# Peptides against a protein of PDB entry 3C2G: the designs that were tried, part 172

Target 1, 209 residues: chain A of PDB entry 3C2G
Amino acid sequence: IRTFDLLGLLLHDSDAIDGFVRSDGVGAITTVVQYPNNDLIRAGCKLLLQVSDAKALAKTPLENILPFLLRLIEIHPDDEVIYSGTGFLSNVVAHKQHVKDIAIRSNAIFLLHTIISKYPRLDELTDAPKRNRVCEIICNCLRTLNNFLMMWIPTPNGETKTAGPNEKQQVCKFIEIDILKKLMSCLSCEGMDTPGLLELRSTILRSFI

## One batch from the design tools (peptide; made by RFdiffusion4, then SolubleMPNN)

Design b2_p30_4_s2 (from b2_p30_4, 24 letters changed)
Fold by OpenDDE base, seed 2:
Structure b2_p30_4_s2 (fold): chain B 209 residues (1-209), chain A 30 residues (1-30)
Amino acid sequence: as target 1 above (209 residues)
Amino acid sequence: SSRLEEARQKQAEEFDKKIKEYEEYKKLLE
């Protein structure tokens, strides 16, 4: 744990982060978070989040990493783990088609729905720190979902992938009334990525038309 | 098969229902 804390302090610039990633740092963290220690898992996931936007990740095989992280998020009720994990997910899938595919095959869409579903509406949370953390988690989920949906929107060149029936079904879960109400509640949250939510709305509309 | 067609039809109906819900949601956001 202390090692992760130290690494977190040292990994403050892009070059250091890239160096860590090139040295299979993500794999190392993934190995560590397999141990059933909550503090260790929190620290590891936080470190993953810190390196999640590294350029070097483009060369990192995530096929053996991402499924484990998704499972970790699925089984852990810890907000900090979920925050870090969803943040990691949102960053690693950005602009990386192959990573998106891995995530989707690993039931990431369903997981995002599950995460949003487990939390109350933001307006029902009276504790500001808790509300803010939940808001951040939901934002991470929405950004990730948006990234997935964008794959199925035709490009100006007319090229597009088609979502499978399972993916479509999973996406449809996000337009259930209870989920939509939760998403609307995000608009009232201070610091909420409102532009991101609006973008998702646009993307969803384009995806279902 | 008739069974497959029925399943597809059911899925389509469910989808349409969800889209309607979303459209209502869209109106709330406008």
Scores: peptide ipSAE 0.005, ipTM 0.300, DockQ to the pose 0.022
Fold by OpenDDE base, seed 5:
Structure b2_p30_4_s2 (fold): chain B 209 residues (1-209), chain A 30 residues (1-30)
Amino acid sequence: as target 1 above (209 residues)
Amino acid sequence: SSRLEEARQKQAEEFDKKIKEYEEYKKLLE
């Protein structure tokens, strides 16, 4: 019932969203979606996506939330859940180093690879709504990966973190020839974030040179 | 749009040129 009260705070404006987040709305949702109900999981993940760019999230501990969401995406064969989850992930890691670290420690890079590997080539999808949703998922994955890799780009005047061996191995999975060919095939899709894909390419090069 | 398709094709070609380089990086990281 507390969850319903928190949902009542969400009035589709930034202040209401922040109020929801400050009231531990994210934690409440993650608790609810632990029940094996597909509709509930979909609704919860969608709500997570809606609040994923809230300012209040910067003050919200995500150490217990993010790993759970990543696991949920991993085990749930639902495009809507994966869409919402990857969207949430891409937004929460943006401009937040500590959140990136949590995600990486929770094997997020490998998960992104798994998601991309799961879906067929976009040109093999004849159903436009399905193709568009898959395209959005892949874009979310690529944006997230790019945000991770940006941490390891050397700068002349700045201290930059270096990727550990495990992270390097995880990233190397994306530069396997079969994966690269698949990603190239995405460039022909009208809905694809082509600039984002090209930026990822550039980021990979800069990260490992 | 044919123009948009041509631009995407050009971008795909540029991406393709880097595949071999990425494979080499993979080998170096292993």
Scores: peptide ipSAE 0.006, ipTM 0.315, DockQ to the pose 0.042
Fold by OpenDDE base, seed 4:
Structure b2_p30_4_s2 (fold): chain B 209 residues (1-209), chain A 30 residues (1-30)
Amino acid sequence: as target 1 above (209 residues)
Amino acid sequence: SSRLEEARQKQAEEFDKKIKEYEEYKKLLE
């Protein structure tokens, strides 16, 4: 953990981050976090989040890393780990079709549903720090989901992909009543990415036309 | 590269072996 803290201090600019990523830094972190130590896992996932928008990730073989990170997020109960992990996921799939495909094949849509289902409605959380963190996690999930769904929306040139039956079924889980109630509760949360949530709503509606 | 793929495969195997430990750890944290 001390090493991760020091490394985090050194990765304070884009060039340093890219250098770390090019040196297989993401793979190194994912190796370290495979030990069931909460502090170590937190530190590692936080560092992953810090480098998650690096341009060098375009050249990183995430097909060998992403499935394990998804599983880690699924099985670990820690909000900080889930926050960092979903943040990482959201950033790495952004503007990268190949990474989106890997994530979807690795059951990412189902995972996003599972994460949202795990938490109560925001209005049921009386502890402000907890509520804020849960809100951020949900935002990460929704942003990721939107990025997935956008693949199946026709482009101006007429090109589009079609979602498979499994993906369609998984997307349908997000219109279940309990999930909808939780998503509606996010609209009243301070700091919520309301424009992003509305964009997702629009994308979902377009997906069911 | 093939070497990188082999390293990732080894990592995957090690990760799978620790899943049980993570499940127990999860129970402790809940």
Scores: peptide ipSAE 0.017, ipTM 0.403, DockQ to the pose 0.015
Fold by OpenDDE base, seed 3:
Structure b2_p30_4_s2 (fold): chain B 209 residues (1-209), chain A 30 residues (1-30)
Amino acid sequence: as target 1 above (209 residues)
Amino acid sequence: SSRLEEARQKQAEEFDKKIKEYEEYKKLLE
């Protein structure tokens, strides 16, 4: 855990982060967080989040990393792990079709729904730090889902992928009334990117209704 | 060492417990 803390201090610029990623830093973290130590898992996921927007990730094989991370998020009730993990996921799938495909094959859509479903409405949370963290998690989930939906929007050249029946069914769960109420509750959170949230919700609704 | 193995085993058991608890929670949400 101390090693992760020290690494976090050293990774203070884009070049350092890229260097870490090129040296298989993500793989190294993944190896460490396979041990059943909650503190190590938290620290490792936080470090993953810190490097999640690195340009060098485009050249990093994620076939072995993403399924493991998704499973890790699925089995951990820890808000910090979920926050860091969903943040990592949302960043790594952005503008990378092959990464989106890996995530979807690994049941990422279902996982996102599960995460949102497990949390109460934000207006029911009286503790501000908890409420804000949950809001951030939900936003990460929505951003990730939006990135998935973008792959099914026709491109200018007329090419478009089609969602399979299972994927479409899983996405449709996000328009259920209970989920929508939870998403609406996010608008009450301080510091929320309200326009961004509304855009994401609109995309979900327009894509499948 | 034997102590290190014991510590690893305890960590594994605690992790398994948390997984079980979370799975039970998921069933309640179905």
Scores: peptide ipSAE 0.006, ipTM 0.290, DockQ to the pose 0.014

Design b2_p30_4_s3 (from b2_p30_4, 23 letters changed)
Fold by OpenDDE base, seed 5:
Structure b2_p30_4_s3 (fold): chain B 209 residues (1-209), chain A 30 residues (1-30)
Amino acid sequence: as target 1 above (209 residues)
Amino acid sequence: SSLLEQARQEQDADFDALIEQYEEAQKLLE
Protein backbone atom coordinates (compact mmCIF):
# COMPACT_ATOMS: atom_id res chain seq x y z
CA ILE B 1 0.00 0.00 0.00
CA ARG B 2 2.70 2.47 0.99
CA THR B 3 4.72 1.47 -2.03
CA PHE B 4 1.82 2.22 -4.34
CA ASP B 5 1.34 5.60 -2.73
CA LEU B 6 5.00 6.39 -3.21
CA LEU B 7 4.88 5.28 -6.82
CA GLY B 8 1.84 7.45 -7.36
CA LEU B 9 3.81 10.45 -6.15
CA LEU B 10 6.77 9.67 -8.38
CA LEU B 11 4.69 9.03 -11.49
CA HIS B 12 3.67 12.66 -11.98
CA ASP B 13 4.64 13.17 -15.62
CA SER B 14 4.09 11.30 -18.85
CA ASP B 15 7.74 10.26 -19.24
CA ALA B 16 7.90 8.74 -15.78
CA ILE B 17 4.64 6.91 -16.36
CA ASP B 18 5.84 5.58 -19.70
CA GLY B 19 9.07 4.45 -18.10
CA PHE B 20 7.15 2.60 -15.40
CA VAL B 21 4.91 0.91 -17.97
CA ARG B 22 7.87 -0.08 -20.17
CA SER B 23 9.44 -1.69 -17.12
CA ASP B 24 6.37 -3.94 -16.75
CA GLY B 25 4.96 -1.83 -13.95
CA VAL B 26 1.40 -2.84 -14.80
CA GLY B 27 2.35 -6.50 -14.54
CA ALA B 28 4.00 -5.84 -11.20
CA ILE B 29 0.87 -4.17 -9.82
CA THR B 30 -1.37 -7.00 -11.03
CA THR B 31 0.92 -9.51 -9.36
CA VAL B 32 0.74 -7.68 -6.05
CA VAL B 33 -3.04 -7.23 -6.06
CA GLN B 34 -3.49 -11.00 -6.31
CA TYR B 35 -3.15 -11.05 -2.54
CA PRO B 36 -6.54 -11.02 -0.80
CA ASN B 37 -6.06 -7.65 0.90
CA ASN B 38 -8.76 -5.08 0.19
CA ASP B 39 -6.60 -2.06 0.95
CA LEU B 40 -3.84 -3.37 -1.26
CA ILE B 41 -6.29 -4.10 -4.06
CA ARG B 42 -7.76 -0.60 -3.79
CA ALA B 43 -4.34 1.05 -3.86
CA GLY B 44 -3.16 -1.09 -6.74
CA CYS B 45 -6.23 -0.42 -8.86
CA LYS B 46 -5.90 3.30 -8.18
CA LEU B 47 -2.32 3.18 -9.42
CA LEU B 48 -3.45 1.25 -12.50
CA LEU B 49 -5.91 4.03 -13.23
CA GLN B 50 -3.12 6.61 -12.91
CA VAL B 51 -1.05 4.92 -15.62
CA SER B 52 -3.97 3.76 -17.79
CA ASP B 53 -3.53 6.46 -20.44
CA ALA B 54 0.19 5.88 -20.91
CA LYS B 55 1.40 5.73 -24.50
CA ALA B 56 3.59 2.76 -23.63
CA LEU B 57 0.49 0.65 -22.91
CA ALA B 58 -0.06 0.33 -26.65
CA LYS B 59 3.04 -1.87 -26.74
CA THR B 60 2.30 -3.75 -23.51
CA PRO B 61 0.83 -7.25 -23.71
CA LEU B 62 -2.45 -7.16 -21.82
CA GLU B 63 -3.63 -10.73 -22.49
CA ASN B 64 -3.05 -11.77 -18.89
CA ILE B 65 -3.70 -8.42 -17.24
CA LEU B 66 -7.14 -7.53 -18.58
CA PRO B 67 -8.85 -10.86 -17.80
CA PHE B 68 -7.50 -10.69 -14.27
CA LEU B 69 -8.69 -7.13 -13.75
CA LEU B 70 -12.12 -7.93 -15.15
CA ARG B 71 -12.46 -10.85 -12.74
CA LEU B 72 -11.33 -8.66 -9.88
CA ILE B 73 -13.98 -6.05 -10.67
CA GLU B 74 -16.61 -8.77 -11.05
CA ILE B 75 -16.07 -10.28 -7.62
CA HIS B 76 -15.11 -7.21 -5.58
CA PRO B 77 -17.93 -5.12 -4.05
CA ASP B 78 -15.75 -2.05 -3.40
CA ASP B 79 -16.89 1.02 -5.35
CA GLU B 80 -13.34 2.39 -5.38
CA VAL B 81 -12.01 -0.78 -6.97
CA ILE B 82 -14.83 -0.77 -9.50
CA TYR B 83 -14.23 2.92 -10.24
CA SER B 84 -10.49 2.44 -10.78
CA GLY B 85 -10.95 -0.78 -12.72
CA THR B 86 -13.60 0.54 -15.09
CA GLY B 87 -11.55 3.70 -15.52
CA PHE B 88 -8.52 1.63 -16.44
CA LEU B 89 -10.60 -0.44 -18.85
CA SER B 90 -12.10 2.59 -20.56
CA ASN B 91 -8.68 4.17 -21.09
CA VAL B 92 -6.79 1.08 -22.26
CA VAL B 93 -9.39 0.06 -24.86
CA ALA B 94 -9.48 3.55 -26.37
CA HIS B 95 -7.99 3.56 -29.89
CA LYS B 96 -6.55 0.05 -29.44
CA GLN B 97 -8.32 -2.62 -31.44
CA HIS B 98 -6.27 -5.50 -30.06
CA VAL B 99 -7.08 -4.46 -26.49
CA LYS B 100 -10.77 -4.19 -27.33
CA ASP B 101 -10.64 -7.73 -28.68
CA ILE B 102 -9.02 -9.05 -25.49
CA ALA B 103 -11.60 -7.30 -23.33
CA ILE B 104 -14.55 -8.54 -25.40
CA ARG B 105 -13.25 -12.13 -25.35
CA SER B 106 -13.01 -11.78 -21.58
CA ASN B 107 -16.74 -10.97 -21.32
CA ALA B 108 -16.24 -7.25 -20.74
CA ILE B 109 -19.59 -6.32 -22.34
CA PHE B 110 -21.48 -8.59 -19.99
CA LEU B 111 -19.47 -7.26 -17.05
CA LEU B 112 -20.49 -3.71 -17.93
CA HIS B 113 -24.08 -4.91 -17.92
CA THR B 114 -23.58 -6.48 -14.51
CA ILE B 115 -22.03 -3.34 -13.05
CA ILE B 116 -24.79 -1.05 -14.29
CA SER B 117 -27.41 -3.54 -13.09
CA LYS B 118 -25.89 -3.57 -9.61
CA TYR B 119 -26.36 0.13 -8.93
CA PRO B 120 -29.66 1.88 -8.30
CA ARG B 121 -30.86 4.85 -10.29
CA LEU B 122 -28.80 7.95 -9.58
CA ASP B 123 -31.85 9.91 -8.48
CA GLU B 124 -32.40 7.33 -5.72
CA LEU B 125 -28.97 8.02 -4.22
CA THR B 126 -29.26 10.75 -1.58
CA ASP B 127 -25.62 10.67 -0.46
CA ALA B 128 -23.73 13.04 -2.75
CA PRO B 129 -20.29 11.36 -2.52
CA LYS B 130 -21.84 7.97 -3.27
CA ARG B 131 -23.92 9.36 -6.11
CA ASN B 132 -20.88 11.04 -7.63
CA ARG B 133 -18.81 7.86 -7.45
CA VAL B 134 -21.59 5.79 -9.01
CA CYS B 135 -21.98 8.42 -11.70
CA GLU B 136 -18.28 8.14 -12.52
CA ILE B 137 -18.47 4.34 -12.64
CA ILE B 138 -21.43 4.42 -15.00
CA CYS B 139 -19.65 6.96 -17.19
CA ASN B 140 -16.60 4.68 -17.35
CA CYS B 141 -18.83 1.79 -18.37
CA LEU B 142 -20.62 3.85 -21.00
CA ARG B 143 -17.37 5.12 -22.49
CA THR B 144 -16.07 1.56 -22.69
CA LEU B 145 -19.27 0.31 -24.30
CA ASN B 146 -19.14 3.14 -26.81
CA ASN B 147 -15.60 2.13 -27.77
CA PHE B 148 -16.77 -1.45 -28.36
CA LEU B 149 -19.85 -0.56 -30.38
CA MET B 150 -17.92 1.82 -32.62
CA MET B 151 -16.07 -1.18 -34.07
CA TRP B 152 -19.25 -2.37 -35.74
CA ILE B 153 -20.40 0.93 -37.23
CA PRO B 154 -19.88 1.22 -40.98
CA THR B 155 -17.11 3.53 -42.08
CA PRO B 156 -17.62 6.15 -44.79
CA ASN B 157 -16.06 3.67 -47.20
CA GLY B 158 -18.81 1.17 -46.43
CA GLU B 159 -16.45 -1.19 -44.66
CA THR B 160 -17.42 -2.55 -41.27
CA LYS B 161 -16.35 -5.30 -38.95
CA THR B 162 -19.23 -7.60 -38.11
CA ALA B 163 -19.62 -8.73 -34.54
CA GLY B 164 -19.22 -12.45 -34.06
CA PRO B 165 -22.00 -14.61 -32.63
CA ASN B 166 -20.53 -14.53 -29.13
CA GLU B 167 -20.11 -10.76 -29.25
CA LYS B 168 -23.67 -10.31 -30.43
CA GLN B 169 -24.88 -12.48 -27.60
CA GLN B 170 -23.00 -10.38 -25.04
CA VAL B 171 -24.37 -7.18 -26.56
CA CYS B 172 -27.88 -8.62 -26.44
CA LYS B 173 -27.44 -9.33 -22.75
CA PHE B 174 -26.32 -5.75 -22.20
CA ILE B 175 -29.19 -4.10 -24.04
CA GLU B 176 -31.95 -5.38 -21.80
CA ILE B 177 -34.90 -3.04 -21.33
CA ASP B 178 -34.07 -2.42 -17.67
CA ILE B 179 -30.56 -1.33 -18.59
CA LEU B 180 -31.88 0.98 -21.28
CA LYS B 181 -34.22 2.58 -18.75
CA LYS B 182 -31.28 3.18 -16.43
CA LEU B 183 -29.33 4.81 -19.24
CA MET B 184 -32.31 7.06 -19.93
CA SER B 185 -32.42 8.05 -16.30
CA CYS B 186 -28.70 8.82 -16.36
CA LEU B 187 -29.13 11.05 -19.39
CA SER B 188 -31.70 13.08 -17.48
CA CYS B 189 -29.65 13.24 -14.28
CA GLU B 190 -27.63 16.28 -13.27
CA GLY B 191 -23.90 15.75 -12.86
CA MET B 192 -23.60 13.11 -15.56
CA ASP B 193 -21.21 13.28 -18.48
CA THR B 194 -23.91 14.48 -20.84
CA PRO B 195 -21.67 14.67 -23.92
CA GLY B 196 -20.52 11.10 -23.27
CA LEU B 197 -24.08 9.89 -22.85
CA LEU B 198 -25.13 11.61 -26.06
CA GLU B 199 -22.23 10.00 -27.87
CA LEU B 200 -23.26 6.59 -26.56
CA ARG B 201 -26.86 7.25 -27.60
CA SER B 202 -25.71 8.10 -31.10
CA THR B 203 -23.55 4.99 -31.25
CA ILE B 204 -26.40 2.76 -30.05
CA LEU B 205 -28.78 4.24 -32.59
CA ARG B 206 -26.30 3.74 -35.41
CA SER B 207 -25.55 0.19 -34.27
CA PHE B 208 -29.02 -1.19 -33.57
CA ILE B 209 -31.58 1.00 -35.37
CA SER A 1 -27.87 22.81 -17.83
CA SER A 2 -28.29 23.57 -21.51
CA LEU A 3 -26.70 20.23 -22.36
CA LEU A 4 -29.17 18.35 -20.17
CA GLU A 5 -32.07 20.16 -21.75
CA GLN A 6 -30.74 19.31 -25.19
CA ALA A 7 -30.33 15.68 -24.16
CA ARG A 8 -33.90 15.53 -22.85
CA GLN A 9 -35.28 17.02 -26.03
CA GLU A 10 -33.38 14.62 -28.25
CA GLN A 11 -33.72 11.43 -26.21
CA ASP A 12 -37.50 11.09 -26.20
CA ALA A 13 -37.94 10.05 -29.81
CA ASP A 14 -34.63 8.18 -29.97
CA PHE A 15 -35.12 6.13 -26.83
CA ASP A 16 -38.72 5.30 -27.66
CA ALA A 17 -37.46 3.75 -30.86
CA LEU A 18 -34.69 1.96 -28.97
CA ILE A 19 -37.13 0.62 -26.40
CA GLU A 20 -39.27 -0.84 -29.15
CA GLN A 21 -36.22 -2.36 -30.82
CA TYR A 22 -34.93 -3.90 -27.61
CA GLU A 23 -38.33 -5.24 -26.63
CA GLU A 24 -38.58 -6.94 -29.98
CA ALA A 25 -35.09 -8.35 -29.59
CA GLN A 26 -35.89 -9.69 -26.13
CA LYS A 27 -38.96 -11.48 -27.43
CA LEU A 28 -36.79 -13.24 -29.98
CA LEU A 29 -34.41 -14.37 -27.24
CA GLU A 30 -37.25 -15.91 -25.17
Scores: peptide ipSAE 0.016, ipTM 0.439, DockQ to the pose 0.041
Fold by OpenDDE base, seed 1:
Structure b2_p30_4_s3 (fold): chain B 209 residues (1-209), chain A 30 residues (1-30)
Amino acid sequence: as target 1 above (209 residues)
Amino acid sequence: SSLLEQARQEQDADFDALIEQYEEAQKLLE
């Protein structure tokens, strides 16, 4: 645990982070967090989030890492683990088609739905820190979904990737009314990326209307 | 900021309409 904290302090610049990632640092973290220790898992996922924007991740094979992380988030009830894990997922899939494909094949869309569904409505949370953390988790999930949906939006060039039947089914489960209401609730949270949420809403409208 | 607020209002209206459509569709599946 302390090792991850110290490592996080040392990874303070982009070059250091890239160096860590190139040395299979992400794989090392994912190996360590397989041990049944909640504190270790939390610290490891936090470190993953810290390096999630690294340029070197584009060259890192994630075929074994992403499915593991998704499973970890699925089975772990800890908000901090879910926050860090969904944050990592959101960042790592951004602008990387091959990573999106890995995530989708690993049932990521349905998992995002499951995560959002498990939390109460934000207006029912009286504790501000808890409410904010839940809002951040939902936003991470929604941002990830936006990245997926954008693959299937027609481009001006006419080339559009079509979603497979399984993907369509997963998306249909995601766009349930309760999920949409939670999206709306996030717009009322202080400090949230309102423009990003509006972009997602636009994407949903383009995809489903 | 005024443009963002206007955009938000427009998006809210569209989103509400979308939700209404889904609610209607769900009732048909019950």
Scores: peptide ipSAE 0.018, ipTM 0.419, DockQ to the pose 0.038
Fold by OpenDDE base, seed 3:
Structure b2_p30_4_s3 (fold): chain B 209 residues (1-209), chain A 30 residues (1-30)
Amino acid sequence: as target 1 above (209 residues)
Amino acid sequence: SSLLEQARQEQDADFDALIEQYEEAQKLLE
């Protein structure tokens, strides 16, 4: 825990973060958070989030790391772990096709749906900090979904893939009316990535209309 | 900021229409 906190203080610039990632820092964190200690898991996931947009991650093998993280998010009820984990996921899949493929094969779409579904409507949450954290989690999930959907939208200058039957089923399960309503509710939250949510709306329209 | 607000307004109508279509589709699948 202390080590992760100290590392978090040191990893404040892009070069330091890339250096950490190149030294298999993500793998090291993943190894440590396998121990059943909630504080350690929180600290480790927070650190993962801090390095999640590192350029060096594109060259990091995530075949063993990402499925583990997804499983951790699946079984852990802690909002802070879910926040950090979904944040890591949303950033690490961005602009990296191979990472998207790993996530999808690990049932990430279904997991994201499960995460969003377990939380109440934002208007039912009276505690502002809790509401904001839940909104951030939902936004992380939706941003990840946007990254997945973009793979299957034909663009004039972009490489596109065809979704397999399982992926199509997972996507269809994700895009339910309740999920869409939660997306709209997130637009009213302060400090949210409004441009990203609007992009997701556009992506949904292009994918299903 | 003004451009974002305009973009929001333009997409809101389309999004509402999408929601209605999904609701209708779900009703047919039940």
Scores: peptide ipSAE 0.016, ipTM 0.425, DockQ to the pose 0.042
Fold by OpenDDE base, seed 4:
Structure b2_p30_4_s3 (fold): chain B 209 residues (1-209), chain A 30 residues (1-30)
Amino acid sequence: as target 1 above (209 residues)
Amino acid sequence: SSLLEQARQEQDADFDALIEQYEEAQKLLE
């Protein structure tokens, strides 16, 4: 735990972060968080979030790492782990088609649905810190989903990737009416990624209507 | 601000319309 905290302090610039990632730092963290220690898992996931936007990740094989992290997020009830994990996912899939494919094959879309389903509507949360954390988690999920959906939107040149039947099924689970209603409650939350929500709405409309 | 509130109201209306469209679409697909 202390080691992760210290590493977090040292990894304050992009060069240091890239160096850590190139040295298989992400793999090292994922190895450590396999131990059944909640504090260690929390600290490790937080560190993953800190390095999740590293340029070096574009060259890092994530075939073994990403499915593991998705499973960890799926089974862990800790909001801090979920926050860090969804944040990592959101950042790591951004602008990386190969990583998007790995995530989607690993049922990431359905996982996002599961995470959102776990939490109550934001207006039902009276504790401000809790509400804010949940809001951030939802935002991470929405940003991730948006990144996936954009892959299936036609480009100006007419080229587009078509979602497979499994992907379509996962998306259908996500866009259930109850989920959409829950997402509407996010619009009232201060600090919400409103542009992200609007973009997601647009991508949903373009994808399914 | 009043502008923010107005923007939120407009967004809510848009989402309501979206939900209605999905409900209608689901009925057609059943």
Scores: peptide ipSAE 0.017, ipTM 0.420, DockQ to the pose 0.040

Design b2_p30_4_s4 (from b2_p30_4, 23 letters changed)
Fold by OpenDDE base, seed 1:
Structure b2_p30_4_s4 (fold): chain B 209 residues (1-209), chain A 30 residues (1-30)
Amino acid sequence: as target 1 above (209 residues)
Amino acid sequence: SDRLKKAAEEQAKEFDELVKKYEEAKRKEA
């Protein structure tokens, strides 16, 4: 646990982060967090988030890592784990088609919906730290979903990957009234990137029109 | 399980070594 914190302090520049990733640091973390210790899992996921935008991740096999992380998020009730995990997911799928495919095959879309559904509306949360964390989690989920939706937007060449029927059905769940209300509640969250959230929400809605 | 605990301990040692290397590199740049 302390070791992860120390690594987080040292991995403050891109070269150090890339070096860690090239040395299979992500794989090492995922191995460690298999031990059923909540503090260890939390610290490991936090470290994953810190290195999630590393350039070296493009060359890192994620076929085993990503499904494992998704399962971890699915079964773990800890907001900090969910925050870090969804943040990691959002960053690693960005601009990487092969990673998006792995995530989708691993039921990521459904998981994102499940996560959002798990939390109450932000206006129902009286504890400010909890509300802020939940808001961040929802934003991570929406950003990830947006990255998936971008795959199905037609390119200038007229060629686009078509979403399968299952994926389409899973995406449709995000326009449910309860989900939309939760997304709306995020707009009232203090310190939130409201313009960014509105853009993401708009993209989601437009994908169904 | 004891196996998972052992695996975690071994990985922790590896990370400790990595931390030391990074600290050393940082000192040389300063």
Scores: peptide ipSAE 0.000, ipTM 0.193, DockQ to the pose 0.014
Fold by OpenDDE base, seed 4:
Structure b2_p30_4_s4 (fold): chain B 209 residues (1-209), chain A 30 residues (1-30)
Amino acid sequence: as target 1 above (209 residues)
Amino acid sequence: SDRLKKAAEEQAKEFDELVKKYEEAKRKEA
């Protein structure tokens, strides 16, 4: 646990982070967090988040790492793990088609729906630290979902990837009225990415046009 | 799918109505 904390302190510059990632640091963390210790899992996931924007990740095979992380988020009720994991997911899928494909094949869209569904409306959370953390988690989920949906929006060049039937079915879960109402409650949260939420609405619509 | 498109359009309208109501409520509280 202290090792991960120390590593997090040392990995403060982009070159060090890239070096760590090139040395299969993400795989190493993923291996360690397979040990059933909650504190270790928290620390490991936090470290994953810290290195999640590394340029070297574009060259790192994530075929085994990403499905594992998604499963970890799915089964672990810990907000800190979910925060770190969804943050990692959001960062690693950004501008990386290959990683998006891995995540989608691993049912990431459905997982995002599950995560959003499990939390109450933000306006029902009276504890500010809890509310803020949940808001961050939801924002991570929405940003990730938006990144997925953008793949299926026609580009000016006419190249459009078509979502498969399973993906379409998973996306349809986000247009359920209960989910939409919950997402609307996010607008009351300080620091909420309101433009991002509105963009998600737009991308959902455009995905079906 | 025409069905999915229709569903998305309906939900979009509902979402926009909710946004509008929210914005109106916020303006009244200010």
Scores: peptide ipSAE 0.016, ipTM 0.410, DockQ to the pose 0.025
Fold by OpenDDE base, seed 2:
Structure b2_p30_4_s4 (fold): chain B 209 residues (1-209), chain A 30 residues (1-30)
Amino acid sequence: as target 1 above (209 residues)
Amino acid sequence: SDRLKKAAEEQAKEFDELVKKYEEAKRKEA
């Protein structure tokens, strides 16, 4: 735990982060978080989030790491772990088709729906820190889903992949009225990138309505 | 800030319209 905290304090610039990732830092963290200690898992996932946008991740094999992290998020009922994990997921899939494919094959779409479904509407949360954290989690989920959807949007210069039937079915769950109401409740969050959130919601809805 | 606010409001309206369309479609299927 202390080591992860110290590492987090040292990894402030892109070069340091890239150096850590190139030294298999992500693999090291994922190994450590296998230990059944909630504080350790929380600290490790937070550190993963900090390095999740590193350029060096493009060269890091995530075939074993990503499924493990998805499972960790699925089974661990800690908002901080879920926040860090969904943040990590959203960043690592960005602009990386191979990583998106790994995530989707690992049932990431369904997991995102499960995460959103377990939380109440934001307007029902009276505790501001809790509400803000839940909002951030939902935003991470939406951003991740948007990254998946972008694979299936035709571009003028490229062949787009088509979503498989299973993926389509999983994505359709996000159009459920209860989910949409939860997404609308995100507008009540302070300090959020409201325009960005609205754009993401709009894109998701346009893709399926 | 005003530009961002306007953009957010426009997106909010669009979202609400999409939700409405979804609800209308569901009512027609029922």
Scores: peptide ipSAE 0.021, ipTM 0.448, DockQ to the pose 0.046
Fold by OpenDDE base, seed 3:
Structure b2_p30_4_s4 (fold): chain B 209 residues (1-209), chain A 30 residues (1-30)
Amino acid sequence: as target 1 above (209 residues)
Amino acid sequence: SDRLKKAAEEQAKEFDELVKKYEEAKRKEA
């Protein structure tokens, strides 16, 4: 725990972050957080979030890391762990086809749906800090989902992959009325990525045309 | 910079030592 806190203080420069990642820092964190200590898990996931946009991650083998992190988010009820984990996921899949494939094979789409389904509508949350954290989690989920769906939309100059039948079925769950109502409730939250939500809606529709 | 790279490598080494400690503890409990 102390080591994670110290590292978080020192990793403020992009070169330092890249150096940490190149030295298998992400693998080391994921190994340590496999042990049943909630404080350690929180600290480790927070540190993962801090380094999640590092350029060096493009060269890091995430085949053993992402499935573990996704499972951790699935079984851990802690909002801080879910926030950090979904934030990490959102950043690492961005512009990385290989990482998207690993996440999807590890049932990430279903997990995102499960997370959104778990939380109440934001208008039902009276505690502002809790509401804001839940809003951030939902935004992370939406950004991640949008990144997945964009792979399956034909672009004029790009190769388009086809979604498998299981992936299509999982995506269909996001257009259920109860899920849509929860997503729309985010529009009242300060800091909500409204353009991102609208883009997701458009992307979902285009995925089925 | 080379300085920042060295610092990051030292930090990674500290993590490796922690990982080793936890793995040893786990083996003793099994």
Scores: peptide ipSAE 0.013, ipTM 0.288, DockQ to the pose 0.014

